Peptides against a protein of PDB entry 3VA4. Designs and how they scored, part 2

Target 1, 107 residues: chain A of PDB entry 3VA4
Amino acid sequence: EPIGQLRLFSGTHGPERDFPLYLGKNVVGRSPDCSVALPFPSISKQHAVIEISAWNKAPILQDCGSLNGTQIVKPPRVLPPGVSHRLRDQELILFADFPCQYHRLDV

## One batch from the design tools (peptide)

Design b1_p8_2_s1 (made by RFdiffusion4, then SolubleMPNN; from b1_p8_2 with P1M M5L)
Fold by OpenDDE base, seed 3:
Structure b1_p8_2_s1 (fold): chain B 107 residues (1-107), chain A 8 residues (1-8)
Amino acid sequence: as target 1 above (107 residues)
Amino acid sequence: MPPALPVP
């Protein structure tokens, strides 16, 4: 059962997509085998990771040394590679220039 | 570093 969700907002690339997040590592990247596969040139093959250690713990986001970076929108912050960021519910994230939102599921 | 984008 998914513990969270990552939403990719609609844009010039196409419609909105919702990706389920599970316990363990949820890799965000351009590679098709990523948990959150974003098949766009500006996304690194292994761009970032959302790690969920337990259903009752906040996920941790880390940039994986991506070319075009990972940012938090509010408050504005560029994530240095490999530095842990604890995700808040409803948090808005930029992977390169793609806006996304993390949502915690109550299941 | 990517440019700042508006929140959708």
Scores: peptide ipSAE 0.050, ipTM 0.733, DockQ to the pose 0.080
Fold by OpenDDE base, seed 4:
Structure b1_p8_2_s1 (fold): chain B 107 residues (1-107), chain A 8 residues (1-8)
Amino acid sequence: as target 1 above (107 residues)
Amino acid sequence: MPPALPVP
């Protein structure tokens, strides 16, 4: 059962896509085995990680030392590699130049 | 941060 969702907004790359997020590590990256597979050349193979624990369902986002970075949109902030950021519901995130939105599911 | 293609 997914606990959250990451939405990749539509753009020049194609249509909108929704990725379910589960307990544990949800890796964001270009590698096809990532939980959030973003098959775009500007995305690092392992770009970031969204970790959700059983004790705290609020996801922790960390950039994994990606080349093109991870940013929070509001307020605008570049996430330094390995620094934990607690995601808020409906938070907007940029992985490289790809806008995404986190949504907490009611489960 | 300007995008650099491809990234590792």
Scores: peptide ipSAE 0.035, ipTM 0.671, DockQ to the pose 0.677
Fold by OpenDDE base, seed 1:
Structure b1_p8_2_s1 (fold): chain B 107 residues (1-107), chain A 8 residues (1-8)
Amino acid sequence: as target 1 above (107 residues)
Amino acid sequence: MPPALPVP
């Protein structure tokens, strides 16, 4: 059962898409086998990872050394590669220039 | 042809 959701907002690329997030590693990237597959040329094949542990359902976001970066929107900041960021519910994230939002699911 | 841009 999904613990969270990552929403990709609608834009020039197309409509809104929602991706379920599960316990363990949820890889964000251009590769089609990613948990959060963003098939856009500005997204790295393995761009970032959202990890959810069984003992802590709050996700940890890390950039994987992406070319175009991972950013938190409020307050605006770039995430250095490999540095853990604990996601807050409703947090807004940029993967390259693609705005996304994390949502915790109450199950 | 223009050079191919790097793919991230």
Scores: peptide ipSAE 0.029, ipTM 0.620, DockQ to the pose 0.219
Fold by OpenDDE base, seed 2:
Structure b1_p8_2_s1 (fold): chain B 107 residues (1-107), chain A 8 residues (1-8)
Amino acid sequence: as target 1 above (107 residues)
Amino acid sequence: MPPALPVP
């Protein structure tokens, strides 16, 4: 069962989408085989990864050397490629210019 | 890198 959720907010691209996150690696990218598939040209094929090692641990977000970057919104910060960022519940993330939110599920 | 966007 999913441990978390990544929400893609609605925008010019279309409606809101929710992606379940599981234990292990959840790849964010344009490739259709990504756990979080964002089929937009500004998203890299393998853009970032959200790794969840345990249900009781905060996930780790890493940018995978994406072309258009991964940012934390509050406070605004670009994530250097390969550097681990511990996600907070309700954290707002930009993949390229697509705003998303991580939410820990109550399971 | 792209500019920071406001929170929706």
Scores: peptide ipSAE 0.051, ipTM 0.731, DockQ to the pose 0.079

Design b1_p8_2_s2 (made by RFdiffusion4, then SolubleMPNN; from b1_p8_2 with M5L)
Fold by OpenDDE base, seed 5:
Structure b1_p8_2_s2 (fold): chain B 107 residues (1-107), chain A 8 residues (1-8)
Amino acid sequence: as target 1 above (107 residues)
Amino acid sequence: PPPALPVP
């Protein structure tokens, strides 16, 4: 059923966590009802969104006007709010200071 | 373990 996965790497906050990603909007944020709930004060309540329109299309990441930003690691780039970024498999993302990795599931 | 990443 999940089409992708977002991994939050382990850190001072705790162990690694893996979040399934589905068709539609997968909201990343501090609010507990987010698809990818990151309950940390530096994460905005509605921080970013990963939208998957179809199983055969790359997901689109957008920052939602977060306080502490969303960045792509390689090559380094700050994502302006509301601007679509096509996610690559294995892409490393920073939500605020929290390193994550997207990967496509082979289902 | 996570990779070393630049942070703001």
Scores: peptide ipSAE 0.074, ipTM 0.794, DockQ to the pose 0.071
Fold by OpenDDE base, seed 1:
Structure b1_p8_2_s2 (fold): chain B 107 residues (1-107), chain A 8 residues (1-8)
Amino acid sequence: as target 1 above (107 residues)
Amino acid sequence: PPPALPVP
């Protein structure tokens, strides 16, 4: 079952969407086969990855060298490609200019 | 509704 959730907030692109996150790699990208498929032109085909290990349910976020970047909102900063960022519950993330929120599921 | 966020 899912360990976490990534919420894409509603916007000009459409309504809110929730994506389940599982153990292993959860790829964020424009490609339709991504775990978190964001079919928008400003999102790279393979934009970022949220990895959850068997021994640590707290995810690690890495940008995959995306064109338009991955940012943490609090405090605001751009994630350099390939640098691990440990996600906190309720953390707000920008993939390009798309605001998302990570939620840790209590399971 | 989404929060107001800084965007590049």
Scores: peptide ipSAE 0.072, ipTM 0.789, DockQ to the pose 0.072
Fold by OpenDDE base, seed 4:
Structure b1_p8_2_s2 (fold): chain B 107 residues (1-107), chain A 8 residues (1-8)
Amino acid sequence: as target 1 above (107 residues)
Amino acid sequence: PPPALPVP
């Protein structure tokens, strides 16, 4: 059962998409085998990781040394590679130029 | 519609 959801907002790339997030590692990247597959040239094959533990179920986001970066929108900041960021419900994230939103599910 | 967000 999914613990959370990552929404990719609609844009020039196409319509909105929702990705389920599960316990463990949820890789964000261009590779088709990623949990959050963003098949766009500006996204690294393995761009970032959202890890959810059984301890608190609050996801930890880390950039994986992506080419075009990972950013938090409010307050705005670039995530240094490998540095853990605890995601808040409804948090807005940029993977490269792609705006996304994390949503915690009631499970 | 998507929210207005900063772009890098």
Scores: peptide ipSAE 0.072, ipTM 0.791, DockQ to the pose 0.067
Fold by OpenDDE base, seed 2:
Structure b1_p8_2_s2 (fold): chain B 107 residues (1-107), chain A 8 residues (1-8)
Amino acid sequence: as target 1 above (107 residues)
Amino acid sequence: PPPALPVP
C-alpha cells in the first residue's frame, strides 16, 4: 500500500501524473524501471531517490548526481548530490525543469 | 492547475 504520492504537474510534456510512493527506495529517473519514471531527455536515468523508512517518518530526498539537478522550490535551493533532504508534506520539487509535489497519504 | 514555479 502506498504511503505517499509524487505528483508531476501538467505542462508542455503532457497531463498530470501521480506516482505512488512505498516503503524503501523510490527512484526518480528516466529509466522505465524507476518507481517514478519520468521519460524525458532532461531527466537522468537515475536522477534522484525518495527513501521512506517508516510510515510515520518524513521521506528523505537525495539527488543522485543528476545532470540537470534537483531543486526545492520554497525557499529555492539546489540539492547537492547525495545530501539528504527531509521532505515536508506538500513540498514542491523540481527534477530538472519538471515541477512536482510530494503528498503524504492518510493511511 | 500547475503552480507558477521558478525554473533552473
Scores: peptide ipSAE 0.071, ipTM 0.793, DockQ to the pose 0.069

Design b1_p8_2_s3 (made by RFdiffusion4, then SolubleMPNN; from b1_p8_2 with M5K)
Fold by OpenDDE base, seed 1:
Structure b1_p8_2_s3 (fold): chain B 107 residues (1-107), chain A 8 residues (1-8)
Amino acid sequence: as target 1 above (107 residues)
Amino acid sequence: PPPAKPVP
């Protein structure tokens, strides 16, 4: 059962997409086998990871050394590779230039 | 124009 969701907002690439997030490692990247597959050329094959250790804990986001970076929108900042960022509910994230939003699911 | 190369 999914613990959270990552929403990719609509844009020039197409309509909005929602990706379920589960316990463990949820890889974000261009590779089709990623949990959050973003098939866009500016996204690294393995771009970032959202790790959820427990249903009652906030996820940890880490950039995996992506070429075009991972950023938090408010306040704006680039995440250094491998540095843990605790995600807040409704947090807005940029993977390269693609805006996404994390939210926790109440199950 | 040729397509852009994907990022590694």
Scores: peptide ipSAE 0.073, ipTM 0.732, DockQ to the pose 0.279
Fold by OpenDDE base, seed 5:
Structure b1_p8_2_s3 (fold): chain B 107 residues (1-107), chain A 8 residues (1-8)
Amino acid sequence: as target 1 above (107 residues)
Amino acid sequence: PPPAKPVP
């Protein structure tokens, strides 16, 4: 069962989408086989990865060398490619210009 | 960061 969730907020692209996150690698990208598939032209085919090593550990977000970047909203910063960022519950993330939110599930 | 644009 999923232990986290990534929400893509609604916008000009369409309605909100919720993606379950599981143990292991959850790839974020434009490719349809990504765990978090964001089929938008500004998203890299493999844009970022959310890796969850254990249910009781914070997920690690890494940008995969995306063209349009991955950013944390508060405090604002661009994530350098390949650098591990520990996700906080309710954290707001931009993949390119697409706002998303991570939250832990109570399971 | 620079504005988003289509990715090949």
Scores: peptide ipSAE 0.063, ipTM 0.749, DockQ to the pose 0.890
Fold by OpenDDE base, seed 3:
Structure b1_p8_2_s3 (fold): chain B 107 residues (1-107), chain A 8 residues (1-8)
Amino acid sequence: as target 1 above (107 residues)
Amino acid sequence: PPPAKPVP
């Protein structure tokens, strides 16, 4: 059962996509085997990871040393590689220049 | 990384 959701907003790349997030590591990247597969040149093969340890704990976002970075929109912040960022519900994230939003599911 | 941009 999915615990969260990552939304990729619509853009020039195409329509909105919603990715379910589960317990454990949810890898964000260009590689097709990523949990959140973003098949775009500016996304690193292994770009970032959203780790969920338990349904009642906030997920941890880490950049994996991506080329084009991972940022929080508000307040604006570039995430240093490997540094844990605790996600809040409705958090707005940039993977490279692709805007996304994390949403906690009530299941 | 590129500068932050507005969310759609």
Scores: peptide ipSAE 0.073, ipTM 0.759, DockQ to the pose 0.081
Fold by OpenDDE base, seed 4:
Structure b1_p8_2_s3 (fold): chain B 107 residues (1-107), chain A 8 residues (1-8)
Amino acid sequence: as target 1 above (107 residues)
Amino acid sequence: PPPAKPVP
């Protein structure tokens, strides 16, 4: 079962979408085989990764050298490629210009 | 960062 959820907020691209996050590597990207598939031209094929371990269920977010970047909203910060960022519950993330929110599930 | 643009 999913350990977390990544919500893509509604926008000009379309309605809101929720993506389940599981233990292991959850790739965010434009490629259709990504765990979090964001089929938008401004998203890199493999844009970022959210890794969740059994040891520490707090996800680690890393930008994968995306062209248009990954940002944390509060406080505002661009994530350098490959640098681990521990996600907080309800954290707001921008993949390129797409706002998302991480939610830790109570499981 | 610059405005989003299409990614190859």
Scores: peptide ipSAE 0.097, ipTM 0.774, DockQ to the pose 0.888

Design b1_p8_2_s4 (made by RFdiffusion4, then SolubleMPNN; from b1_p8_2 with P1R M5R)
Fold by OpenDDE base, seed 1:
Structure b1_p8_2_s4 (fold): chain B 107 residues (1-107), chain A 8 residues (1-8)
Amino acid sequence: as target 1 above (107 residues)
Amino acid sequence: RPPARPVP
């Protein structure tokens, strides 16, 4: 069962999309087998990972050494590759230039 | 590897 959600906001790429997030690793990337598949050329095949623990449901976001980076919007900062960032509910994230929002589900 | 995004 999904315990989180990642929303990709609408843009020139198309309409808004919501991706369920599950316990364990949720890979964000251009590769079609990613949990959060973003089929855009500026997204790395394996761009980032959102990992959710059974003990701590707050996800950990890590950039996987992407070319165009992963950024937190508030306060603005680029995530260094492999450095853990604990996601806050409603947090806004940029994967390359694509704005997304994390939402914790009540389960 | 993906292309780098354009600089605005």
Scores: peptide ipSAE 0.125, ipTM 0.765, DockQ to the pose 0.166
Fold by OpenDDE base, seed 5:
Structure b1_p8_2_s4 (fold): chain B 107 residues (1-107), chain A 8 residues (1-8)
Amino acid sequence: as target 1 above (107 residues)
Amino acid sequence: RPPARPVP
């Protein structure tokens, strides 16, 4: 059962995509085996990870040393590689230039 | 691949 969702907003790349997030590590990257597969050349094969340790705890986002970076939109911040960022509900994230939004699901 | 930006 998914605990959260990551939305990739629509853009020049195509339509909106919604990715379920589960307990454990949800890898974001260009590789097709990633939990959140973003098949775009500016995304690193292993770009970032969203770790959910428990249903009642905020997910942790970490950049995995991506080439084009991971950013939080409000307030704006570039995430240094490997530094934990606690995701807030409805948080807006840039993986490279791709805008996404995390939201918690009601379970 | 588009031009790379600096590593964060």
Scores: peptide ipSAE 0.119, ipTM 0.779, DockQ to the pose 0.278
Fold by OpenDDE base, seed 4:
Structure b1_p8_2_s4 (fold): chain B 107 residues (1-107), chain A 8 residues (1-8)
Amino acid sequence: as target 1 above (107 residues)
Amino acid sequence: RPPARPVP
């Protein structure tokens, strides 16, 4: 059962997409085998990771040394590679230029 | 900020 959701907002790339997030490692990237597959050329094959633990269901986001970066919108900041960021419910994230939103599911 | 570029 999914613990969270990552929403990719609609844009020039196409319509909105929702990705379920599960316990463990949820890789965000252009590679099709990523849990959150964002098949766009500006996204790194393995761009970032969202890890969710059973003992702490608040996800940890880390940029994986992506070329075009990962940013938090409010307050705005670029995430240095490998530095853990605890996601807040409804937090807005930029993977490269793609706006996304994390949503914690009630489970 | 410059636009994101394609990644190999």
Scores: peptide ipSAE 0.134, ipTM 0.803, DockQ to the pose 0.955
Fold by OpenDDE base, seed 3:
Structure b1_p8_2_s4 (fold): chain B 107 residues (1-107), chain A 8 residues (1-8)
Amino acid sequence: as target 1 above (107 residues)
Amino acid sequence: RPPARPVP
């Protein structure tokens, strides 16, 4: 049972996609074995990680030293590699130039 | 890299 969801909004790449997030480390990256596999050249093989330690705790997002970065939209900021950012429900994130949204599921 | 698109 997923605890969260990461939505990749629709764009030139194709339609909207929703990725389930589970307890533990959910890796975001171009590699096909990533929990959130984004098969786009601007995404690093291991781009970022969303770690969920418990269903009732905010996930931690960290950039893994990606080439094109990870950004928070509001307030706008680039996440320094390895620095923990607590995700808020419905937070908008840019992985490279791909807009995504984190959603906490009520399970 | 692909062009950025508007953030919703």
Scores: peptide ipSAE 0.211, ipTM 0.847, DockQ to the pose 0.078

## One batch from the design tools (peptide)

Design b1_p9_1 (made by RFdiffusion4)
Fold by OpenDDE base, seed 2:
Structure b1_p9_1 (fold): chain B 107 residues (1-107), chain A 9 residues (1-9)
Amino acid sequence: as target 1 above (107 residues)
Amino acid sequence: FLAALLNNL
């Protein structure tokens, strides 16, 4: 069962979408085989990864050397490629220009 | 607040 959720907020691309996050590596990218598939030109084929090692541990977000970057919104921070960022519940993330929010599920 | 934040992106 999913341990977390990544919400893509509604925008010019269309309506809001929710993606389940599971134990292990959840790849965010434009490729359709990604766990979090964001089929938009500004998203790299393999853009970032959210790794969840255990249900009771905060996920780790890493940018995978994406073209248009990954950023934390509050406080603002650009994530250098390959640098681990521990996600907080309700954290707001930009993949390129696409705003998302991580949510820890209470399971 | 969230709506305002998103509107500024």
Scores: peptide ipSAE 0.042, ipTM 0.699, DockQ to the pose 0.032
Fold by OpenDDE base, seed 5:
Structure b1_p9_1 (fold): chain B 107 residues (1-107), chain A 9 residues (1-9)
Amino acid sequence: as target 1 above (107 residues)
Amino acid sequence: FLAALLNNL
């Protein structure tokens, strides 16, 4: 059962998409094998990871050394590769230039 | 443009 959701907002790339997030590592990347597959050239094959260690703990976002970076929006900040960032509910994230939002599911 | 977009999210 999904514990969270990552929403990719609609844009020039296409319509909005919602990705379920599960316990463990949810890899964000261009590779079709990723949990959150973003098939866009500016996204690294393995761009970032959202790790959920327990249902009652905030997920951890890490950039995986991506080419075009991972940023939080409010306040704006580039995430250094491999540095843990605790996701807040409704957090707005940029993977490269693609705006996304994390949402905790109340299951 | 991006800033404006993000402000509407």
Scores: peptide ipSAE 0.042, ipTM 0.696, DockQ to the pose 0.034
Fold by OpenDDE base, seed 4:
Structure b1_p9_1 (fold): chain B 107 residues (1-107), chain A 9 residues (1-9)
Amino acid sequence: as target 1 above (107 residues)
Amino acid sequence: FLAALLNNL
């Protein structure tokens, strides 16, 4: 069952989309094999990873050396590749130019 | 546009 969700907000690319996040590694990227598949040219094939562990359920976000980067919105922070960031509920994230929001599910 | 969107979230 999903532990969280990642919401891609609506924009010029199309409507809002919600992606379930599961225990383990959830890869964000342009590749259709990614858990969070964002089929946009500015997204790297394997852009970032959201890892959720069993012992705390708090996701860890890491950029995977993406071309156009990963940023936290509030407070603003660019994530260097491989640097762990613990996601808070309702946290806003930019993958390249695409605004997303993490939401923790009650499970 | 993006900045305006983010400011309203």
Scores: peptide ipSAE 0.040, ipTM 0.689, DockQ to the pose 0.033
Fold by OpenDDE base, seed 1:
Structure b1_p9_1 (fold): chain B 107 residues (1-107), chain A 9 residues (1-9)
Amino acid sequence: as target 1 above (107 residues)
Amino acid sequence: FLAALLNNL
């Protein structure tokens, strides 16, 4: 059962999409086998990772050395590669120029 | 859309 959700907001790329997040590693990237597959040229094949532990359900976001970066919107911060960021519920994230939102599911 | 999103924060 999914522990969280990553929402990709609607845009020129198309409609809004929701991706389930599970325990363990959820890779965000352009590659089709990613948990969060964002098939856009500005997204790196393996762009970032959202890791959720059974002991601590708060996800850890890390940029994987992406070309176009990962940013937290509020407060604004660019995530250096490999640096752990604990996601808060409803946190807004930019993968390259694609706005997303993390949502913790009540399960 | 992004601008609107940021403006609403």
Scores: peptide ipSAE 0.050, ipTM 0.688, DockQ to the pose 0.031

Design b1_p9_1_s1 (made by RFdiffusion4, then SolubleMPNN; from b1_p9_1, 6 letters changed)
Fold by OpenDDE base, seed 1:
Structure b1_p9_1_s1 (fold): chain B 107 residues (1-107), chain A 9 residues (1-9)
Amino acid sequence: as target 1 above (107 residues)
Amino acid sequence: SAAAAANQA
């Protein structure tokens, strides 16, 4: 049962895509076996992780030491590798330069 | 390392 969603907005790369997020680790990266597979050359194979615990179900985002970084849009800031950021509903994220949005599902 | 390689674009 997915408890969150990550939306990749449409762009020159193609149409919008939605990825379900589950309890545990949801890896974001270029590798095709990632939970959130972003098959673009500027995305690291293992770029970031969104971890959702059973304790509170609020996602924690961490950059995994990616080449091109992970950023929060509001307020704008680069996430240092391995530093936990609690995602807010509707939060906008940049993986490299690809804009995404987290949505909490009402379950 | 494998970890370092995985974090390259």
Scores: peptide ipSAE 0.102, ipTM 0.779, DockQ to the pose 0.418
Fold by OpenDDE base, seed 5:
Structure b1_p9_1_s1 (fold): chain B 107 residues (1-107), chain A 9 residues (1-9)
Amino acid sequence: as target 1 above (107 residues)
Amino acid sequence: SAAAAANQA
């Protein structure tokens, strides 16, 4: 059962897509076997990870040493590789130049 | 390495 959701906003790439997030590591990347598969050239095969350790704990986002980076939108911040960022509900994230939003599901 | 390659775009 999903605990959170990552929304990829609509853009030149196509329509909005919503990805369920589960307990454990949810890998964001271009590889099709990623939990959050973003099949775009500027996304690294394994770009970042959203780790959810428990339903009542804020997820942790880490960039995995991606080529084009991971950023928080407000306030603007580039995430250094491997450094934990605790996600806030409704957090806006850039994976490379692709805007996404995390939100917690009411389960 | 495989890990390094996975981080390329």
Scores: peptide ipSAE 0.103, ipTM 0.783, DockQ to the pose 0.409
Fold by OpenDDE base, seed 2:
Structure b1_p9_1_s1 (fold): chain B 107 residues (1-107), chain A 9 residues (1-9)
Amino acid sequence: as target 1 above (107 residues)
Amino acid sequence: SAAAAANQA
């Protein structure tokens, strides 16, 4: 049962995609075995991780030392590699140039 | 390293 969702907005790459997020580590990356698989060349194989420690706690986003970075949109800032960022509901994230949105599911 | 390779786009 997913606790959250990461939405990849539609764009030149194609239509919108929604990825379920579960307790534990949800890896974002180009590798097909990632929980959030973004099969695009500008995404690192192991790009970032969204860790959910409990259903009632905000997920933690960390960039894993990606080549093209991870950014928070509002207010705009680049996440330093390995530094924990607490995700807010409805938060907008850029993995490289790909806009995504996290939201908490009602479970 | 494995980490370095995994982090390359």
Scores: peptide ipSAE 0.109, ipTM 0.788, DockQ to the pose 0.416
Fold by OpenDDE base, seed 4:
Structure b1_p9_1_s1 (fold): chain B 107 residues (1-107), chain A 9 residues (1-9)
Amino acid sequence: as target 1 above (107 residues)
Amino acid sequence: SAAAAANQA
């Protein structure tokens, strides 16, 4: 049962894609075995992680030391590697230059 | 290292 969703917005890469997020670690990266597989060369094989606990279901986003970084859009800031960021519902995220949005599901 | 390689784009 997915607890959240990460939406990759449509762009030059192609159409919008929605990725379910589950309890535990949801790895964002170029590697095909990532929970959120973003098969683009500017995305690191293991780029970031969205970790969701059963305690509050609010995800923690961490950049994994990616080459091209992870940013929050509002207010704009680069996430230092390994520093926890608690995701807000509807939060806009840049993985490298790919805009995504977190959505909390009602479960 | 594997970790370094994993973080390369």
Scores: peptide ipSAE 0.100, ipTM 0.779, DockQ to the pose 0.420

